# Peptides against a protein of PDB entry 6RO1, part 82

Target 1, 216 residues: chain A of PDB entry 6RO1
Amino acid sequence: LGKEIEEYIHKPKYCLPFLQPGRLVKVKNEGDDFGWGVVVNFSKKSNVKPNSGELDPLYVVEVLLRCSKESLKNSATEAAKPAKPDEKGEMQVVPVLVHLLSAISSVRLYIPKDLRPVDNRQSVLKSIQEVQKRFPDGIPLLDPIDDMGIQDQGLKKVIQKVEAFEHRMYSHPLHNDPNLETVYTLCEKKAQIAIDIKSAKRELKKARTVLQMDEL

## One batch from the design tools (peptide; made by RFdiffusion4, then SolubleMPNN)

Design b2_p18_4_s1 (from b2_p18_4, 8 letters changed)
Fold by OpenDDE base, seed 3:
Structure b2_p18_4_s1 (fold): chain B 216 residues (1-216), chain A 18 residues (1-18)
Amino acid sequence: as target 1 above (216 residues)
Amino acid sequence: SAIEERLERSTIYVPLPK
């Protein structure tokens, strides 16, 4: 279900308006998980299909990613690889196809104007790490419906299934309770409260995190 | 625009670390 949601959010028609400089995004490429990176810029490339004459736009986003130092030596011939968990790595600006974005955060960082110096790039990593510390339950994601404005009925059905699954998962320990109807109404209220709490926690976390980050 | 309004309400801005 998470993968099904990803298939919507990584579509250019939905995500491009949110790919501003400083936006936190997750990048995954063929099993390589770079984790959270920061958008620097994006560009539209023309892709001409052979023999069709059809122009299909290809979108490339430049993302600051924590890369293995070994992969950088061969950057002319090989794609960048994510840093291993046990290595420091180095923050590099990597061109990424937009469909390789696995998540988009509500968080947008201020970034240095000049990212050529390694120290400036590494400072962004410190910012990411600080954000992660402020969000111990995970960096907040853009809501595909409320924030991104995706109106696709297929996505709405997926979200409904996720909500129903979560509801069932939370209600499953209660499935042995004969008062299922009252528990379902309470669970719908709890699910609505959990959505409202998740939205309110997102708003409260937004407000608190902005305030807490001002203390940094 | 509706997109601009969503961007404004949904985005959390984080300053550079000191």
Scores: peptide ipSAE 0.489, ipTM 0.916, DockQ to the pose 0.641
Fold by OpenDDE base, seed 5:
Structure b2_p18_4_s1 (fold): chain B 216 residues (1-216), chain A 18 residues (1-18)
Amino acid sequence: as target 1 above (216 residues)
Amino acid sequence: SAIEERLERSTIYVPLPK
């Protein structure tokens, strides 16, 4: 279900407006999880489909990612690899296809103007780590409907299923109440309440985070 | 635009660490 949501979020028609410099994004590629990185910029590349001659634009986002130092030595020929858990790694600007974005955060960092110096890139890692400390329950995500404005009915159905599933997981095993409709209505109400609570918590967290940021 | 307004309202800005 989470993967199904990702299939909507990483579509250029939805995510491009949010890929601003400083935006936190999560990058995954073929089993490599880079975790949270920071958008530097994006570009549209013209691509011609080899079989149809149809123009299929490729969208590439440059993302600051924590990379293994070992992979950087071979950077001329090999794709960057994520830093190992016990490795400090190095922040590098990596060109990433937009469909490899697994998540987009509500958080946007201020970034150094010049990212050529290693120290400036590493300072961004410190910023990410600070954000993670401020959000112990996880870095806040953009809401695909409310924030990103995705109106796709398929996505709404997926979200409803996720919310219902999460509700079932967090709700004590609802006794086999044979009235599925009442459980669905209660789950919808509780999902709506959970959305409202999550939205309210997000707004409260935004307000508190803004307040905490204003107090810092 | 409506998108720009939504973008601004949805975004949490985090300053650079001192």
Scores: peptide ipSAE 0.488, ipTM 0.916, DockQ to the pose 0.634
Fold by OpenDDE base, seed 4:
Structure b2_p18_4_s1 (fold): chain B 216 residues (1-216), chain A 18 residues (1-18)
Amino acid sequence: as target 1 above (216 residues)
Amino acid sequence: SAIEERLERSTIYVPLPK
């Protein structure tokens, strides 16, 4: 169900207005999970479909991503790779096709004007990490309907199914399957995460009004 | 515009770290 939602969110017609500089986004590419990065800018490239000759515009978003140091050495010839979990990595501006965005956050960071210096790029990583600390249950996502304004009936049906499933999971504790308990604990954690994100989002909105975000 | 209003309503701004 999460993947089905992603199929709507990453469509340019829906997500482009939200790809402002500083927007937090998740990037995944063919098994490579870069995690959360920060939008720098986006561009529209003219592409001609090789078989039909039809104009198929490609949308490329430049995203600050945590990359492995090894991939940076070969950056001229090879695609960037995500930093390993135990690796410090380095923040790099990576051109990403828009359809590779797996999530878009409500959070928008202020970013340095000049991202050429390594220190400025690494400061953005510190900001991401601070946001993650503030949202222990997960970085808040844009709501596809309320925030992004997606009116597609297919998406609404998916969301209704998710809500119904969540309601059923809460109303009928999935019985004694130990594998279901792990999924259930993960789902409860995700549901608690969603509740805590909504509360944290409200607190962060309140904090914005109270200028308490100066500590971030 | 409606999209601009949604953007303003939905976006959480985080300042640069000190």
Scores: peptide ipSAE 0.488, ipTM 0.918, DockQ to the pose 0.640
Fold by OpenDDE base, seed 1:
Structure b2_p18_4_s1 (fold): chain B 216 residues (1-216), chain A 18 residues (1-18)
Amino acid sequence: as target 1 above (216 residues)
Amino acid sequence: SAIEERLERSTIYVPLPK
């Protein structure tokens, strides 16, 4: 279900309006999980499909990602690699195809105007880490329907299934169906994320008072 | 616009750490 939702979220027609500078996004490239990064900008590139000659625009988002130091040593031609969990890594601006965005957060950071200095890039990592500390249950995600305005019936069906599942889980906690537990755990994580998002949105709506920004 | 309104409602702004 999470993957199905992801398939909608990463579509340019839905996500592009939300890819403003400072937006937190999660990037995955094949087996490489970069985790949360920060959007710097995006661009539309003209692409011609080799077989049909049809114009298929490619959307590239520049994302500030925590990369391994090894990836910095490798020639500019090598794909950036995510930092290992045990290393500090270095924040780098990486061009990412939009379909590699696995999640989009409600959170938008203020970013330094100049990201050329390493210290400015690393300061953004500190901001991400602070956000993660503030949201122990996970960084709040954009709601695909309410926030992103996706009206696709397929997505609505997925969401309905999730809601129905959550309702059944709440009403029948004792269904020890091991197959359900895996789906439930994923749905609970999503539901908890959704609840945490709603709670965080409420707190942030309250926090739009100047005082909470100073504690940040 | 409807999109702008959704953006404003949905976005959580976080300042830079001091």
Scores: peptide ipSAE 0.494, ipTM 0.917, DockQ to the pose 0.640

Design b2_p18_4_s2 (from b2_p18_4, 8 letters changed)
Fold by OpenDDE base, seed 3:
Structure b2_p18_4_s2 (fold): chain B 216 residues (1-216), chain A 18 residues (1-18)
Amino acid sequence: as target 1 above (216 residues)
Amino acid sequence: SDIEERLKRSTIEVPLPK
């Protein structure tokens, strides 16, 4: 079900308006999980297939990702690889096809204007880590319907199935399957996170209103 | 625009850590 939702959100027609500089996104490529990165810019590449007349535009997003230092040495010939969990890694701007975005966050960071210095790129990693600390249950995601405005009936059916499944999980007595408790705890955490995000959004909206009032 | 309003409502802006 998560993969089915992903198939909608990574479509350019839905996600492009949200790919603003500073937007947190998850990047996954053929089993390589880069985790959370930050959008720097995006570009439209015209893939002119000469023979088919179908101009299916390819969209490439430049994303700051934590990369393995080993992969950077071969960056001319090999795709960047994610840093190992125990590795510090290095933040690099990596061109990513838009369909490789596995998630889009509600969070948008302020980023340095010049990302050429290593220290400026590494400062963004510190910002991501601070956001992760503020959201211990996970970085908030854009809602595909309410936030992204996806009206596709297929997606609505998927979400209804997820909601029905969650409701059934909550309504059925938790059989003492330790796996179910973990899923429930994760779902409750996710629901609490969604509430906390909604609350945080309200507080940030209030804070923005207060900041706008203080600047007046 | 509807998209601009949606972006303003859905986006959490986080300043750079001092």
Scores: peptide ipSAE 0.510, ipTM 0.926, DockQ to the pose 0.620
Fold by OpenDDE base, seed 5:
Structure b2_p18_4_s2 (fold): chain B 216 residues (1-216), chain A 18 residues (1-18)
Amino acid sequence: as target 1 above (216 residues)
Amino acid sequence: SDIEERLKRSTIEVPLPK
């Protein structure tokens, strides 16, 4: 279900407006989880589909990612790899296809103007780590409907299923309540309340985080 | 634009650490 949401979020028509410099994004590629990185910029590349000759634009986002130092030595020929858990790694600007974005955060960092110096890139890692400390329950995500404005009915159905599933997980196994419809309606209401609470908690957390950031 | 308004409402801006 999470993967189904990702399929909508990483579509250029939805995500491109949010890929501003400093936006936190999560990058995954073929089993490599880079975790949270920071958008530097994006570009549209013309691509011609080999079989149809149809123009299929490729969107590439440059993302600051924590990479293994070992992979950087081979960077001329090999794709960057994520830093190992016990490795400090190095922040590198990596060109990433937009479909490899697994998540987009509500958080946008101020980034140094010049990212050529290693120290400036590493300072961004410190910023990410600070954000992670401020959000112990996880870095806040953009809401695909409310924030990103995705109106796709398929996505709405997926979200409803996720919410219903999450509600079932967090609601004690109502194994014994025969009225599934009432439970679904209560689950929808509670999911809506949970969305409203999550939205309200997010707004409150945004407000508190803004307040806490203003108090810092 | 609607998108610009959404961006302003949805985005949490975090300053550089001092």
Scores: peptide ipSAE 0.504, ipTM 0.926, DockQ to the pose 0.649
Fold by OpenDDE base, seed 4:
Structure b2_p18_4_s2 (fold): chain B 216 residues (1-216), chain A 18 residues (1-18)
Amino acid sequence: as target 1 above (216 residues)
Amino acid sequence: SDIEERLKRSTIEVPLPK
């Protein structure tokens, strides 16, 4: 169900207006999960489909991502790779196809004007980490309907199913199937994260506390 | 515009760390 939502969110017609400099986004490319990064800018590239000759515009977003140091050495010839979990990594501006965005946050960071210095890029990582600390249940996501304005009935049905499933999970303690517990704990964690994010968003909107993030 | 309004209401702006 999460993947089904992603199929709507990453469509340029919906997400491009929200890809402002400083917007937090998740980037996933096949097996490579970069986690949360920060939008720097985006560009539209003209692409011609090789088989049909039809104009298929490619949207590329430059995202500041935590990359492995090893991948940086080969950055001229090879695609950047995500930092390993135990690796410090280095923040790099990586061109990413828009459809590789797995999530878009409500959070928009102020970013340094000049990202050429390593220290300025690394400062953004510190900001991401601080945001993550402030949202222990997960970084707030844009609501695809309320925030992004997606009117697609297919998405609405998916969301209704998610809500119904969440309601059922809370109303009926799922029988302790140990295999289901792992999937359900992940789903419950994600669902609880989504609920806590909605509450945290409301609290942040109410508390003007973003201005009080003096530590960020 | 509708988009501008959505952006304004939905976005949480986080300042640069001091």
Scores: peptide ipSAE 0.508, ipTM 0.927, DockQ to the pose 0.654; fails the geometry check
Fold by OpenDDE base, seed 1:
Structure b2_p18_4_s2 (fold): chain B 216 residues (1-216), chain A 18 residues (1-18)
Amino acid sequence: as target 1 above (216 residues)
Amino acid sequence: SDIEERLKRSTIEVPLPK
């Protein structure tokens, strides 16, 4: 279900208005999970489909991502690699195809005007880490319907299924099967985390600044 | 615009750390 939602969110027709400088986005490229990065800018590139000759515009978003130091040593031709969990890594501006965005946050950071200095880029990492600390249940996501305005019926059906599942899990805890309880408890924890994130988002929609969250 | 309103209501702005 999460993957199905992702398929809508990363479509340029829906996400481009939200890809403002400072927007937190999650980037995944095949097996590489970069985690949360920060949008710097985006561009539209003309692309011609090789077989049809039709113009298919490619959208590239420049995202400040935590990259491995090894990826910096490798020639400019090698794809950036995510930093290992045990390394500090270095924040780099990486051109990313828009369809590689796995999530878009409600959070928008102020970013330094000049990202050429390493210290300025690393300061953004500190900001991301601070946001993560403030949202222990996860960085708040844009709502695809309420925030992004996606009206696709397929998405609505997915959301309805999620809501129905959450409601059924809440109203009918399968108390009688201990094995199902474990799976449901894990799913409930995930669902509760999602609900808590949604609730936190609602409260945060009232609090326009993270500083206002500290007052709550 | 509708998009501008959505952006205003949905966006959480975070200042730079001091």
Scores: peptide ipSAE 0.506, ipTM 0.926, DockQ to the pose 0.679

Design b2_p18_4_s3 (from b2_p18_4, 7 letters changed)
Fold by OpenDDE base, seed 3:
Structure b2_p18_4_s3 (fold): chain B 216 residues (1-216), chain A 18 residues (1-18)
Amino acid sequence: as target 1 above (216 residues)
Amino acid sequence: SALEERLKRSTIEVPLPV
């Protein structure tokens, strides 16, 4: 279910309009989970192989990610690796294929104009950590239907199955599975977070409307 | 555009930490 939704949102057709500089994204490459990073820019790479029909253009997004210091030493030959949990790490701009984006946030940070200084890159990590503190139940996601505008019937069926599963969970509490209470508490937290995000987005829209009215 | 309005409605902008 969650992975099936991911297969839609990481498609360039849907996500590219949202890959603006400062957008929070999750990056996962196989076993390597980088967690939350920040979009710097994106580029279209056309691999025009002359003899195979139109290969769909590859898109590469430059993402500021928390990398291990070990991966920086080999940056010319080896792929960047995520910082260990207990490691401070270093924020680096990493070229990422768009299909490796596991999540896209509604949050967009203002970023320094020059990311060449280490201190400017590390300031973005502080911003991510501050956003994570403001959203203890998780950083807000873009809604694939309402926010991203995905009209695909396959996705709508996946979402309906998730909603029907969540509703069946809530309507028929399997009180006898101790793992289910943890899942319910996580799902209720996630649902409450989604409501609180919708509320906070509405309040922030109201606050922006008020700020725009106070500047007029 | 409809896309710009969607982006404006869906996006939470966070300033740089002071």
Scores: peptide ipSAE 0.501, ipTM 0.919, DockQ to the pose 0.602
Fold by OpenDDE base, seed 4:
Structure b2_p18_4_s3 (fold): chain B 216 residues (1-216), chain A 18 residues (1-18)
Amino acid sequence: as target 1 above (216 residues)
Amino acid sequence: SALEERLKRSTIEVPLPV
């Protein structure tokens, strides 16, 4: 379910309009979870499939990500690695294929005009941490239907299944089934995206009220 | 445009921490 939702969200036809400078995005590459980063820019790369000669355009987004200091030393030859949980890390602009975006936030940060200075990049990390403090239940996600305008019936069926599962889970506390852990780990990752969208919409209403109060 | 209005309605803008 959540992975199935991700398969819609990361499609260029849906996400590209939302990949504005300052947009919060979550990046995962295989086993590497970078967590939340900030879009700097995106580019379309012309690619030709080697076997068919077909045009297969690659979309690359430059994302400011918290990287391990170890990966920075090898950055000329090695892929950036995420900062360890206990590590401060360093914010770096990393080129990311658009399909590696696991989530897109409703939040868009103001970013420094020049990201060459380390202090300017680290200021963006402070902004992400402040957003995380303001959203204790998680950073607000774009709604794939209401915000992104995805009309795909497959996605609607996935969301309906998640909502129906959540409703059943809240109405009948499944406290006693030992096979729940395996179904829960798959369904929680899946339900979490729909819960995150619904909680995020409530927090969006609160956060807009707070941001409007800070401008007064 | 309809897309610009959607972007404006769905986006939370957060200033840089002073």
Scores: peptide ipSAE 0.496, ipTM 0.918, DockQ to the pose 0.644
Fold by OpenDDE base, seed 1:
Structure b2_p18_4_s3 (fold): chain B 216 residues (1-216), chain A 18 residues (1-18)
Amino acid sequence: as target 1 above (216 residues)
Amino acid sequence: SALEERLKRSTIEVPLPV
C-alpha cells in the first residue's frame, strides 16, 4: 500500500511543483536509504529513448543528503552512499533521479545561499534533526490528493484501502486476530502453570510442616 | 494561481537553526 502511493508521488507530473529549494524529501536507491534530505534544485534533461528515438525527459533533482565519508573519498565515478547509523556522515549535494524520491514532506527549510562550505551543509543537517525532534510521530508528508492534487482513480482506491485497513486495525480491539488469540491462550496457559506451581509449592510446604510437627 | 495557493497551504516553512 505505501509503495503503491510512492508510485504516484514520484511521478514528475505530480511532484515537480513541490520540488522547491528547501523541500524535505526521502531518497531511496535500491538498498541504499538516505533518509530525509533537502532539495537544492531540479533540472529537466533531454533524454532520447534508444529504441524509439522518442524524447523522454529525464528529471534530476539535486538533493542535499547525509553521505558516508567513504563515498566522499571515492572518485567522482562512484555513487554516493548513505551514512552508517553510527556515523556522523557529511551532507553532500547529490544528483538524484526524481523517481528515487520515496516521500515528499510538507516541510520546507530555509537553506544557506552558499552550500560550498561544509559548515553550511552541516547546518542543514541540524535543521533536519530539529524538525525530526518536533515531529516525533514522523515528518509530515504532503497529502497526494489534497496537497498534490492527484486525481487518479487508482490512487483514490489505494487510499480508501489504507483508510479501511487502519479503521479496522484501530476499531477492532486486538481480540480478533486469531494469532493474538493463540498468543493469549498460550499466555493464559503459562499463567495457569505458574499458579499451579505456586499452589503445589504451598501444598508441599504444608505437607513438610505437618511432617515436622509429627517429628516434634 | 491555484497551484501557488495549494503550495502556500501545504507548506510548513522552517527557519535556519540559530
Scores: peptide ipSAE 0.491, ipTM 0.918, DockQ to the pose 0.637
Fold by OpenDDE base, seed 5:
Structure b2_p18_4_s3 (fold): chain B 216 residues (1-216), chain A 18 residues (1-18)
Amino acid sequence: as target 1 above (216 residues)
Amino acid sequence: SALEERLKRSTIEVPLPV
C-alpha cells in the first residue's frame, strides 16, 4: 500500500510544485535508505532520446542527505552512501532523481543561504533532528489528495484501502488478526511485483531499442 | 493562484533553531 502511494507521489507532474528549498523529503536508492533530507534545488534536464526524438525530461533534485564519511573520500564517480546508524556522518548535497523520493513532508525548513561551509550543512541536520523530536509519531507527510491535489481514481482506491486497514488496526489493537500479516505480506509482494514489472518493462524497452539499432 | 494557496495551507514552516 505505501509503495503504491509512492508511485503517484514521486511523479514530477504532482511533486515538482512541492520541491521548494527547505522541503523535507525521504530518499531511497535500491538498498540505500538515506532517510529524511532537505531539498536545496531542482533542475529539469532535457534528455533527448537519440533514437525516438521524444523528449523524456529527467528531473534532478539536489537534496542535503546524511552521508557516510567513507563515501565522501571516494572519487566524484562513486554514489554517496547513507550514514550508518552509529555514525555521525556528514550532510552533503546529493543530486537525486525525483523518482527516488519515497516521501514528501508538509514540513519546510529555513536553510542557510550558503551551504558550502560544513557547519551550515550540519546545522540543517540539527533542524531535522529537532523536527523528529517534535513529531514522535513521525514527520508529517503531504496528503496526496488534499495537499497535492492528485485526482487519480487509482490513488483514491489505494488510500481508501489504507484508511480501512489503519481503522481496523486501531479499532482492534489486541487482535493480531493473522489476516493483518497476510495483508501486509500480500501488499509487500504486490509492491515488489509492481517494481519488478516496471524494471522488466524498462529492460524490454531498452532491448527493443537496441534491436531497432541493429536493423539500421 | 490556487496552487500557491494550497502550498501555503499544506506547508509547516520551521525556522532554524536560533
Scores: peptide ipSAE 0.499, ipTM 0.917, DockQ to the pose 0.795; fails the geometry check

Design b2_p18_4_s4 (from b2_p18_4, 7 letters changed)
Fold by OpenDDE base, seed 1:
Structure b2_p18_4_s4 (fold): chain B 216 residues (1-216), chain A 18 residues (1-18)
Amino acid sequence: as target 1 above (216 residues)
Amino acid sequence: SAIEERLKKSTIEVPLPK
């Protein structure tokens, strides 16, 4: 269900207005999970579909991502790789196709005007880490309906299924079927993360008092 | 605009770390 939601969120027609400089986004490319990065800018590139000759615009977002040091040493031709868990890594501006955005946060960071210095790029990593500390249940996501204004009926059905599942799970603890528990526990972790993000977002919307921003 | 309003309502702004 989370993947189905992602298929809507990463569509340019929905996400482009939210890809402002400083927006937190999660980037995943095949097996490479970069985690949370920060939008620097985006561009529209003209692309021609080779088979139809139709204009299919490509949207590229430059995202400041935590990359492995090894990927920085390799020639400009090799794709950036995410930092290893035990590696500090280095923040690099990476051009990313918009469809590789797996999540978009409600959080928008102020970023340094000049990202050429390594120290300025690394300061953004510190900001991301501080945001993660403030949101122990996960960085708040944009709501695809309420925030992004997606009116697609397919998405609404997916969300309704998630909400109905969550409601059933909380109203009737599935005590009786151990096989359901494993599937539900995996869904519960994902659903609980989504609920916790939504609750944290609501609390932060309420707690938009100046005081919490000063501690960040 | 409607988009600008959505952006204002949905966005949490975080300052640069000290």
Scores: peptide ipSAE 0.453, ipTM 0.911, DockQ to the pose 0.678
Fold by OpenDDE base, seed 5:
Order: sequence, then C-alpha cells, then structure tokens
Structure b2_p18_4_s4 (fold): chain B 216 residues (1-216), chain A 18 residues (1-18)
Amino acid sequence: as target 1 above (216 residues)
Amino acid sequence: SAIEERLKKSTIEVPLPK
C-alpha cells in the first residue's frame, strides 16, 4: 500500500511543484536507501524514446545525499552509494531521477547559497539531523490529497484501503497473534507518529509566527 | 496561484541552524 501511494507521489505531474530548493526528500535506488536528502535543483531533460520517436521527458533532481566516502573516490562513472550507518559519510549533490523519490516532506530547509564547500554541505546534514530530532516519530510527509492536490480516483481508493486497514487494526486488536502485536505496535507507533506529526505540523503551522523560528 | 497557495500552506520552513 505504501508503494502504491509512492507510485503516484513520484510522478512529475504531481511532485515537480514541490521540488523546491531545500525540500526534504527520500531517495531509494534499487537496494540503496539514501534516506532523507535535500533538493538543490531540478531539470527537465528531453529524452527521445529510440523505438517510438516519442518525446518522453526525463526529470532529474539534484539532491544533497549522505554518501559513502568510498563511492566518492571511485571515478565519475560509478553511482554514489549511501553512507553506512556507522559511517559519517559526506553530503554530495547527486543527480536523481524523479521516480526514485520514495517520499516528499512538508519540510523545506534553508540551504547555504554556495554548496561547493564541504562544510556548507555538511551543515545541511546537521539541519536534517535537527529536523529528525524535532520529529522523533518521523519527518512529516506531504499529504498526497490535501497538500499535493492529487485527484486520482485510484489513489483515493488506495488511501481508503490504508485507512480502513488502519482502522481495522485499531478497532480489532488481534490480541492473540504475537506477529500481529508487532504489526499493531508498529501501526500504533506509526499512527501515533502520524498524529504526533499532524499535531507537530499544526503546531509548526501555528508556530509560523516569526517567534518560533528563533528556537530552531 | 492556487499552486502557490497550496505550497505556502503545506510547507514547513526550517531556518539554518545558527
């Protein structure tokens, strides 16, 4: 169900308006999970499909990602790899195809004007880590319907199924299956996370009064 | 525009750490 929602969110027709500099996004490429990165810029590339001659525009987003130092030493031809959990890594600007965005946050960071210095790129990592501390239940996501304005009936059906499943999990605690307790604990955590994120979003939206920017 | 208003309403802006 999460993957089905992702299939809508990463479509250029929906996500491009939200890919502003400083937007937090998650990047996944096959087995490589880069986690949360920050949008720097995006570009439209003309791609001609060789077989049909149809113009299929490719959208590339430049994202600041935490990369392994080993991947940076290898030639310009090797794909960047995510930093290992125990590694500090280095923040690098990586060109990413838009369909590799697994999530888009409501959070938009102010970023340094010059990202050429390593220190400026690493400062963005500190900002991401601070945001993660502020949202212990997870970085808030854009709502695909309310925030992104997606009107697709297929998405609405997916969301309804997710909500119905969540409601069923909350209304009928399958007390007897230890695997279900783990799923329930994860879903209760996820829902509490979603509620806490919604409340934190509301508080941050309320806190959009100039005064609370001084406490970040 | 409607998109600009939606962006403003949906976005949480976080300043750089001092």
Scores: peptide ipSAE 0.454, ipTM 0.911, DockQ to the pose 0.661; fails the geometry check
Fold by OpenDDE base, seed 2:
Structure b2_p18_4_s4 (fold): chain B 216 residues (1-216), chain A 18 residues (1-18)
Amino acid sequence: as target 1 above (216 residues)
Amino acid sequence: SAIEERLKKSTIEVPLPK
């Protein structure tokens, strides 16, 4: 279900208005999880579908991501790799296809105007880490319906299923339903996203006041 | 615009740390 929600969120028609400079986004490429990064800008590239000849625009977002220093040395030939958990890494501006965005936060950071200096890029990592400290249950996500305005009935059904599942989880401890294990892996992703959405909505109202008032 | 209103209502702006 989380993946199903992602399939809506990462669509350019929905996410592009929210891909403003400073927007926190999660980037995942296959097995590579970059975690939270910061949007720098996005561009529209003309693409021609190889089979139909139809113009299918590709959207590339430049995201400031924590990358492995090792991957940066080989950057001429190899794609950037995420920093290891034990590695400090280096923040780099990485061009990312929009469909690789796994999450979009309600949080938008102020970013340095010049990201060429390493210190300016690393300062953004400090900002991300501070935001993470303020949100111990996770960085708040944009609500796909209320915030992003997605009206797709398929998404509404997914969210309703997640809400119904959450309601059942809270009303009946999931530990008692053996069918919940398989549903749990799919529904954990869905429930985690719905919990993340609901928690994010609750936290958003509270945290807006706190984050705007606190010197970060 | 409706999008601008959504952005204002949904966005948490965080300043750079000093």
Scores: peptide ipSAE 0.462, ipTM 0.914, DockQ to the pose 0.659; fails the geometry check
Fold by OpenDDE base, seed 3:
Structure b2_p18_4_s4 (fold): chain B 216 residues (1-216), chain A 18 residues (1-18)
Amino acid sequence: as target 1 above (216 residues)
Amino acid sequence: SAIEERLKKSTIEVPLPK
């Protein structure tokens, strides 16, 4: 269900208006999870192959991501790799296909005008970490319906199923099914996405009060 | 525009750390 929601939110027709400079996004490429990064800009790449029908335009977003230092050495030939958990890493601007965005936050950071200096890029990492400290239950997500305005009936059905499942999980703990851990882990991830969306909306009301970052 | 209003309502702006 969480993956099904992701299939909607990463579509350019829905997410592009929200990909302003400074927007927090999660990037995942196959097995590589970069975690939270910051949008720098996006561009439209039209692969107009002349003979095949109108291929949907590809969109590339430049995202500041925490990358491994090893991947930077081969940056000309190899794709950037996420920093290891115990590695400091380095913030790099990485071109990312829009469909690789796994989440979009309601949070938009102010970013340095010049991201060429390493110190300016690393300052953005400090900002992300500070935001994460302010949101111990997770960085607030955009609601796909209320915030992003997605009217797709398929998505509404998915959300309803998630909500119904959450309600059933809380009302009827399926404690006796041995496959429950897998179902609960998947459903907790899904429920956490839906709760993160709903709680992010509720916390957006609260966080509007807290993100008066007077103390930053 | 409707999109601008939606962006204003949904976005939390965070300043640069001092």
Scores: peptide ipSAE 0.457, ipTM 0.912, DockQ to the pose 0.661

